# Peptides against a protein of PDB entry 9IZ0, part 21

Target 1, 345 residues: chain A of PDB entry 9IZ0
Amino acid sequence: ITCLGSNGHTYKQLVKGGNDDLRQDAVMEQVFEQVNGFLRSYRKTSQRNLSMRTYKVIPLALKTGVIEWVQDTIPLGEYLDSAHKVYHPKEWSLSTCRKLIAEKQMEDLETRLKVYDLVCRHYRPVFRHFFLESYADPVQWFTTQTNYARSTAVASVLGHVLGLGDRHGQNILIDKTSGEVIHIDLGIAFEQGKKLPVPECVPFRLTRDVVDGMGITGVEGVFRRCMEFTLETLRREEDSLLSVLEVLRYDPLFSWLISPLRRMKKQKMQLENFNQPESGNITTDASRDPKIQRNNVSGESEAERAILKVRQKLSSTLSVEASVGELIRIAQDPSYLALMFCGWS

## One batch from the design tools (peptide; made by RFdiffusion4, then SolubleMPNN)

Design b1_p9_3_s1 (from b1_p9_3, 3 letters changed)
Fold by OpenDDE base, seed 1:
Structure b1_p9_3_s1 (fold): chain B 345 residues (1-345), chain A 9 residues (1-9)
Amino acid sequence: as target 1 above (345 residues)
Amino acid sequence: DEVERYYGL
């Protein structure tokens, strides 16, 4: 929809409805605004203008709301699919790569690693070209690539700490003006991505294309240092961050669990990628309603476990540098990436 | 310098 503001400007807005609960997105955006307060208060992060890019979410009902349309953005996955066809027209299609990974989804780790390596050799990174194409001025190129590395570092630390899931290329927008990342569809948080039919095993998205966008230094330099400063800030403000999350513990509208409907929707989308329509009459004998054992794990016990996991991720047991080093290692480890859903690449 | 500020050195 397009709305006329009281200031005479027209604002494009996305109306989201159906099975998607925008209250989780709105709450996560509120947490990001509080974290942006901490990043502005700390010298090492404020001097670098470190922030999580946010968007406005207005929940109107249980499953309906209005989202700010982030202007001048492109989904990372949309750019990568288009750019790969231009720069590597002789390589495999994204659909071929996804099919090969999906066909091996039930195989052992060794087989999945071989397929992941094979796909990586036939589908090379292209995201460096976003900055080279979009910015003819070297100063703008350098500034936007730096903003990308900075915003990706903040989002990676926050994504790990808050346990953000479903970070596929369609849920990450790139701002065409600043080069910053905008994370959307925040309804999988507090490690609920591990409860998907294909569990999420990485702390954040650090695929080869995400690294390629950082330029020649890759994860070294701007990205690593900005992750370190962000984690240092969050460790300093641990009690403040936990206090914000404790307010959400008492919000009856906040769900600490992935909704059964969202889980089923993701499961169906995962299964539909396996079914080419061979026209076989599967008489769905609709008589096996799986008794969803509602294990009455009180919503309070899930909130407490989520907050405890946030505290554990902010622990000072390891140095900031050691913690960031381990996160970067795990996020790039082929043994974890090969276990991801075929749509993750 | 500005490079150190950018790289967070």
Scores: peptide ipSAE 0.018, ipTM 0.603, DockQ to the pose 0.016
Fold by OpenDDE base, seed 2:
Structure b1_p9_3_s1 (fold): chain B 345 residues (1-345), chain A 9 residues (1-9)
Amino acid sequence: as target 1 above (345 residues)
Amino acid sequence: DEVERYYGL
């Protein structure tokens, strides 16, 4: 829809109607705004303008809401598929790579690693080209690539700390003006991604293309340093962050668990992305939502476990540098990436 | 649809 603002400007908005609860997204955006307050208050993060990019989410009903249309953006996955066809026209298609990974999904880790390596050799990174194509001015190129590395660092720390899941290339937007990342569809948080049909075992998305966008220094430049400054800020503000999350414990609208329906929908989308879309209008008459008698006892125990896990991730037992180093290592580990739905790009 | 692509509908 297009809305006229009180300022006389027209704004595009997405009306989402369907099985996804936008209350999760709206709550996570509120947490990001609080974290952005901490990042603005701390000298090391404020002098670099470190922030999580946010968007407006307005839940209207249990399964309906309005989402801000983020202008001048592209999904990372859409850019990468298009750019790979241009820069590497003799390499394998994304569909071929997905098929080969899927055919081995039930095999042992050694077999999955061999197929992942084979896919990686026939599907090379291209995300560096986003910055080279979009910015003719060298100062603008350097600024936007720096903003990308900074915003990806903030999102990686927050994504790990809050246990954000479902971080595929369609749920990460790139701002074409600033080079910043915008994370969307925040409905899988607090490590609920581990309960997906393909379990998420990485702390955040740090695939070869995500690293390729950081330029020649990769993770060892702006990215690592901005992760360190972000984690240092979150450790300083641990009690403030935990207090924000404790409010969610008592929010009757917040869900600490992935719904069985959302899990099944993500499973179908994973399977349908393996088969060419035959244009079947599947009107799934999802009129039988079983009244989930929220056993309040199970929700409180999941909230407590989630908050405890956030506290554990903010622990000062390891240095900031050691903690960030381990997160970067795990996020790039082929033994985890080979298990993902799309770990090669 | 562009909308389905952006929001994983």
Scores: peptide ipSAE 0.012, ipTM 0.483, DockQ to the pose 0.104
Fold by OpenDDE base, seed 4:
Structure b1_p9_3_s1 (fold): chain B 345 residues (1-345), chain A 9 residues (1-9)
Amino acid sequence: as target 1 above (345 residues)
Amino acid sequence: DEVERYYGL
């Protein structure tokens, strides 16, 4: 929809309806605003303008709300699919890559690694071109690439700490003006991504294209340092962050668990992203309801486990540098990326 | 160090 503001400006807004609970997105955005407060309070993070990019979510009902349309954005996955066709027109299509990975989904790790490596050789990174195409001025190019690396670092640390899942290329927007990342569809948090049909095994998205956008320094430049400063800030503010999450523990409207309906919807979307319809009537008989054993694990026990996981991720047992180093290593490890829905790009 | 300080890298 387009709304006329009281200031006479028109604002495009996304009305999201159906089975998506926008309250979780709104709550996660509130957590991000609190974290942005912490990042502004510390010299190392404030000097770099480190922030999680937020967007306004207004839940109107259990399944309906209005989301701010972030202007001048593109989904990372949309850009990458388009750019890959331009820069590598002789390489495999995204659909071919997806198909090959899917065909081996039930195979052993060794077989999945071989197919992942094969896909990687036939689908090269292109995200560097986003900055080269969008910014003719070298200063603007450098600024936006720096903003990208910074915002990706913040989002990576915060996404890991909060266990933000479903971080596919359509849920990561790139701001075409600033180069910053904007994470959307926040309804899978607190490691619930591990409960998806294709479990998320990485702490955050650090695929080859995500790294390619950081330019020649890759992860060893601005990105690593900004991850370190972000994690240092979150460790200092552990009690403050945990206090914010404890408020959510007592919110009867906040779901610490992925809803069965949302899980099924994400499952269907994952399967549909493998099946581009060549126009053949496959009547998938949707009538096999697997008896969802409602293990009534008390919502309190799940909240407690989630908060304990956040605390564990903020542990000072390892240095900030060692912790960030391990996170970067795991996020780039082919043994994890080969297990992902789209770990190659 | 100085370049990191200047650019806020």
Scores: peptide ipSAE 0.023, ipTM 0.622, DockQ to the pose 0.015
Fold by OpenDDE base, seed 5:
Structure b1_p9_3_s1 (fold): chain B 345 residues (1-345), chain A 9 residues (1-9)
Amino acid sequence: as target 1 above (345 residues)
Amino acid sequence: DEVERYYGL
């Protein structure tokens, strides 16, 4: 819809109605606004304008709400699919790469690593070209690439600490004016990505194309240093951050668990990638509800476990530099990336 | 200082 504001400006808004709960997105955006307060108060983060980019979410009812339309953005996955066809027209298609990884999903780690390496040799990174195409002025090119590395660093630390899942290329927008990242569809948080049919094993998305967008220094420049300053700020403000999360513990509207509907939707999308459509009307009689043993884990016990994991991730047992170094290592490790869903890398 | 602000050093 398009709304006329009291200021005379027109605002495009997305009305979402269906099975997706917008209350989780609205709550995560409120947490990001509080964290942006901490990043503005600390000299090392404020002097670099470090922030998590936010968007407005207004829940109207159960499963209905209004979302701000983020102007001048493109999904990372949409850009990468188009750019790869232009810059590497002799390499494999994204569909071929996804098929090869999916066909080996049930095999051992050694077999999955061999297929991952094979795909990597036939599907090279292209995200550097986003900045080269969009910004003819060298100062604008450098500024937007720096903003990308900074915003990706903030989002990577927050994504790890809050356990954000489902960070595929369609859930990450790129601002075409600033180069900043905007994370959308925040309904998988607090490590619920590990409960997906293919578990998420990396702390955040740091795929070859995400690194390629950082330019010649890759992770060993603005990105690493901005992750360190962000984690230092979150460790300093640990009690303030935990107090914000404790308010959510008692919110009857917030779900600390992945919805059964969202889990089923992800399972169906995984099965549809294995079956070429042979036109067989399999009326799957969905009337056999497998008695999901409601393990009566109270929503309170899941909230407490989630908050405890956030506290553990903010622990000062390791230096900021050592903690960031290990997170970057794991997020890029082929032994973890080869275990991810075929649409991840 | 300015170079450190630009390069994120």
Scores: peptide ipSAE 0.017, ipTM 0.594, DockQ to the pose 0.016

Design b1_p9_3_s2 (from b1_p9_3, 4 letters changed)
Fold by OpenDDE base, seed 2:
Structure b1_p9_3_s2 (fold): chain B 345 residues (1-345), chain A 9 residues (1-9)
Amino acid sequence: as target 1 above (345 residues)
Amino acid sequence: EEVKRYYHL
């Protein structure tokens, strides 16, 4: 939809209607805005303009709402799918790569690793080209690539701490003006990604293309240092962050658990991507709402467990550098990545 | 088409 603002400006907006509760997105955006307050309070993060990019979400009902249309953006996955065809036209298609990983989904880790490594040799990263093709001026190129590495570092720390799931390439937008990342569809949080049909085992998305966008230094330099400064800030503001999350414990509208419907939708999308070549609108008539008797007692116990996990991730038992080093290692580990859904790579 | 991108998420 297009709305005329009270300021006389025209705003494009997305009306999302479906089975997803946009209240979770709206709440996570509020948490990100509070975290942005913390990042502005500390010299190390403020001097680098470190922030989680936010967007406006207005829930209208349980299953409908208005989302801000983030202008001048492209989904990471959409760019990558196009760029791989342009820059590596002799490599395997994404469909071939997904098929090979999918055919081995029920096999042992050793077999899955061999197929993942084989796919990686025949499907090379290209995301560095986003910055090279979009910015003719070397200063703009360097600035936007730096902003990408900074924003990805903030999103990676927050994604780990809050246990954000479903971080596939379509749920990550790239701002074509700033180079910053915008995370969308925040309906899988507090490690509920581990309860998907194919469990998410990485702390955040740090695939080869995500690293390739950081330029020649990869994860070293800007990205690592910005993760460290972000985690240092979140550890200092632990009590403030936990206080914000405790408010959500008492929100009767917040879902600490992935809904059975969302789990089934993800399972169905996983199965349908196995069986169709590129074509065709499927209107899923999912009009059967099972009366979820919310046992309130189970919701409070899951909220408490989620908050305890956030506290554990903010623990000062390891240095900031050691903690960030381990997170980067796990997020890039082929033994975890080869176990992910075939659409994750 | 743009509306389809957000529905295929």
Scores: peptide ipSAE 0.006, ipTM 0.485, DockQ to the pose 0.091
Fold by OpenDDE base, seed 3:
Order: C-alpha cells, then sequence, then structure tokens
Structure b1_p9_3_s2 (fold): chain B 345 residues (1-345), chain A 9 residues (1-9)
C-alpha cells in the first residue's frame, strides 16, 4: 500500500498477513533501536556512525501488520544471482550448486566438504562488483564499501548476541545509496535457527560473497575492528541490554520458541529450494491453525535460557579481540558452511 | 507480486 503522511510525503508500506507473528520483528527492531542508543553513546562506535539499520514494523493483529518498505534496496541474494551470471557466465549455475550440495546432504562431513570445495571452485564470489558498478567516484566507492563493512560488522555482532537465524540472502537487503546492510524477517532469534531442518551452526552470515563485498582487506580491515568496537560497547551495556530483554520475559505475547508451523514452512522452502529449477511463485496458502495452548510456564523458562545465553555471549572471559577472532573463524569455517543450506554464497 | 519477492515469507 502507499500512504500519504501528515507531512505530505508518500510512504510505500507492505501489508503482511499470514502465520508469522510480526510482533517478533517489531520487538527485535525495538532492541536494535536501544542498541543504536548504546552505539551513539560511546566514542569508538559514535565516531564511526556504527548502527544497526532498522525499519518500522507495526503489528495490527496476531497475524497481520504493516512493514516499512525500505527504499533503494536490493536483496543480497537477488544481486548475487544476477552478478554471478554476468561476471562468471562460464561457471556453474546456482541451481547446479544447490543440486550437488543437496545430493550429499546425508553423507559424512568429509564428503560434504569435498562437494563444498568443488562448488566453491566453480562458483566464485562476485559481491565486490556491487560497489564497483554502483559508484564511479573513488571516494563514493570507498565510503560505501566502508559503510557495508561497518554495518555488516554491527549486524554480525548483534546477530550472534541475539542469536538471529534465517539469515539467507533474501533476508539481507543492501542499501544502494549507502552500501549498508538491512536485516529483515527477524522472527527467528535466540538461537531458534538451530531448530530449523537445516540447523544454522554459524554465529552470523560471513560467506565468501559477504567477505568479497569488504574489498581487498576482507575481514581483517574495517569489519574486524568494527566488530570489536561493537562487542566492546555491548559488553559495557550488558546490564542495559539484559534489562531490555527481561521486559520481553514478562511479555506473554513474545515467543522465545520457533512455532511448529514456521518450522514446517521453512522445511518446505528448504526442500523446494533443493528440488526445483528456477521460477515458481510460492503461494503458501496455509489456512488452518491448530490452537496451540501456550503453557505460560514453558515461555518463562525459555526466556530465562535465552537471556542466560545472551549474558554468556557478552562474557569478558576472553578479550574483545579474541572473542571476535573466534566468531570470524567459526563463521568462515568450511566444516560449518558445508553443513548449511547455500553455505557457499 | 514484487512485494512477495522481497519478503520470502
Amino acid sequence: as target 1 above (345 residues)
Amino acid sequence: EEVKRYYHL
């Protein structure tokens, strides 16, 4: 829909209806706004304009809401699919790569690693070209690539700390004006991604194309340093962040668990993405809900476990540098990436 | 239709 604001501006908005509770997205956006407050308060993060890019979510009912349309964006996955066809027209198609990974899904780690390496050799990173194509001026190119590395660093730390899941290339938007990342569909948090049919076993998305967008320095430049400053800020504000999450513990409407229906939908989508060639409008007409009696006693125990995991991730037992180093290592480890859906892109 | 592509929801 398009709405005329009281300020005379037109706003494009997405009306969503379905089995997904937009209250999860709205709550995560509120957490990001609080974290953005912390990032503005500290010199190291403020001087770099570090922030999580946010969008407005207005829940209207249990299964209906309005989402801000983020203008001037493209999904990372949409850009990558088009760019691979342009820059590497002799390499394997994404469908060929998906098929080869799927055919080995039930095999041992060694076999899956061999296939992952084979796919990586025939499907090379292209995301560097986003910045080279979009910005003819060297200063704009450098600025936007820097903004990308900064925003990706903030999103990576927050994604790890809050346990954000479902970070596929369609749930990550790139701002064509700033180069910043915008994370969308926030309804899988607090490590519920580990309960997906293909478990998410990395702390955040740091695939070869995500790294390629950082330019020649890769992870060792702006990205690592901005992760360190972000994590340092979150450790300083641990009690403030945990206090925000404790409010959610007492919200009977907040879901600390992935719904069985959302899990089944993600299962179907994962299976369909392994088995179908390009082109199908997925109209998931899933009209019929069994009334899940929410036992309130299970929600509080899951909230407590989630908050405890956030606290553990903010632990000062390791230095900021050591903690960030380990997160970057795990997020790039082929032994984890080869186990995930589309882990090569 | 474009809106259904942006949110694989």
Scores: peptide ipSAE 0.006, ipTM 0.515, DockQ to the pose 0.091
Fold by OpenDDE base, seed 5:
Structure b1_p9_3_s2 (fold): chain B 345 residues (1-345), chain A 9 residues (1-9)
Amino acid sequence: as target 1 above (345 residues)
Amino acid sequence: EEVKRYYHL
């Protein structure tokens, strides 16, 4: 829909209806705006313009709402799928790679590692080319690549602390003007990704293409330092952040749990969309949600467990540098990446 | 052009 604002400007908006609860996205965006306030308050983060990129969400009912259309963006997955065909036309297709990983999904870790390594040798990173194609001026290229590394660092720390899941390439937008990342579909939070049919076992998305976009330094330099400054700020504002999350504990509309139906549907739809040739009809049949009487007592206990996990991730038991070092190590470890869902690549 | 030379080393 396109709306005329009271200021005389036209705004494109997405109306979403049916299967997703936009209230969770709206609440997570409010948490990100509070965190952006903390990041602006400290010299180490403010001098680097560190922020989580946000978008406006207006929930209208349980399953309907309006989302801001973020201008000048592309999904990370859409860019990568096109770029791999151009830069590596003799390598395996993404569909071949996903099929090989899916065929071994029920096998042991050793077998899954062998298949992951085999796929990695026949499907090389290309995301560095986004910056080389989009920016002819060397100063603009360096600035946008730096903004990408900074934005990815903030999103990685917040994604870990809040336990964001389902961070596949279609749920991460790239701003073509600034190089910043924008995370969308925030409907898996507080480690509910571990309850998917294939559990998520990495703290955030740090795949080979995500690293390739950081340039020659990879995870070292800008990315690592910006993760450290972001985590230092969140540890300093722990009580303020926990107070914001405690307000959500008493929100009767907030869902601390991913529903069993949503768990099955997210990974199944990702598999079904790989087997259909391009036919642009998102008709998801709305047949039969059983009225789960949510006992309010179970929701409060899960909210308390979620807040306790956030507090544990903000613990000062390890230095900021040691904590960030371990997060980067785990997020890149083949023994964790080989266990991910075939659509995570 | 100079930035392209640094990625081919």
Scores: peptide ipSAE 0.000, ipTM 0.303, DockQ to the pose 0.017
Fold by OpenDDE base, seed 1:
Structure b1_p9_3_s2 (fold): chain B 345 residues (1-345), chain A 9 residues (1-9)
Amino acid sequence: as target 1 above (345 residues)
Amino acid sequence: EEVKRYYHL
């Protein structure tokens, strides 16, 4: 919809309705605004203008609401699909790569690693070109690439700490003006991505293309240092962050659990949107209903476990540098990336 | 169409 503001400006807004609970997005955006307060108060983060980019979410009912339309953005996945066709027209299509990974999804780690490595050889990173194409001025190029590395670092730390899942290329927007990342569809948080049919095993998205956008220094430049400063800030403000999350424990309308129906639909819809009708009966034998023992774990016990897990991720047992080093290692490890859902790659 | 791309609608 398009709304006329009281200031005389016209605003595009997305009306979302149907199956998605917009309250999870609204709550996560509120948490990000509080974290942005902490980042502004701490000298090391404020001097670098570190923030999580946010968007306005107004829930109108359980499954309906209005979302701010973030202007001048593109999904990372949309840019990458287009750029790979331009820069590497002889390489494999994204659909071919996803098909090969999906065909081996039930195989052992060794087989999945071989297919992942094969796909990586036939699908090279291109995200560096976003900055080279969009910013002909060297100062603008350097500024926007720096903003990208900074915003990705904040989102990576915060996404790990809050256990943000479903970080595929369509759920990450790039601002064409600033180079900053905007994370959307926040409905998988507090490690609920590990409860998907294909579990999420990485702490955040740090794929080859995400690293390629950081330029020649990759993760060892602005990105690592900004992750360290962000984690240092969140550890300092642990009690403040936990207090914000504790308010959500008492929100009777916040679902700490993804419904089984929503779990099945998220990964299934990602597969169906790629099947234009070439007739191949993938009989997914849905006949193994794992008897999910309905442990009636109260919503309170799930909230408590989520808060405890946030506290554990903020633990000072390891240095900031050691913790960030481990996160960066795990997020890039082929043994974890090869286990991810084919639509995530 | 743009809305469908962003939000899996």
Scores: peptide ipSAE 0.005, ipTM 0.496, DockQ to the pose 0.097

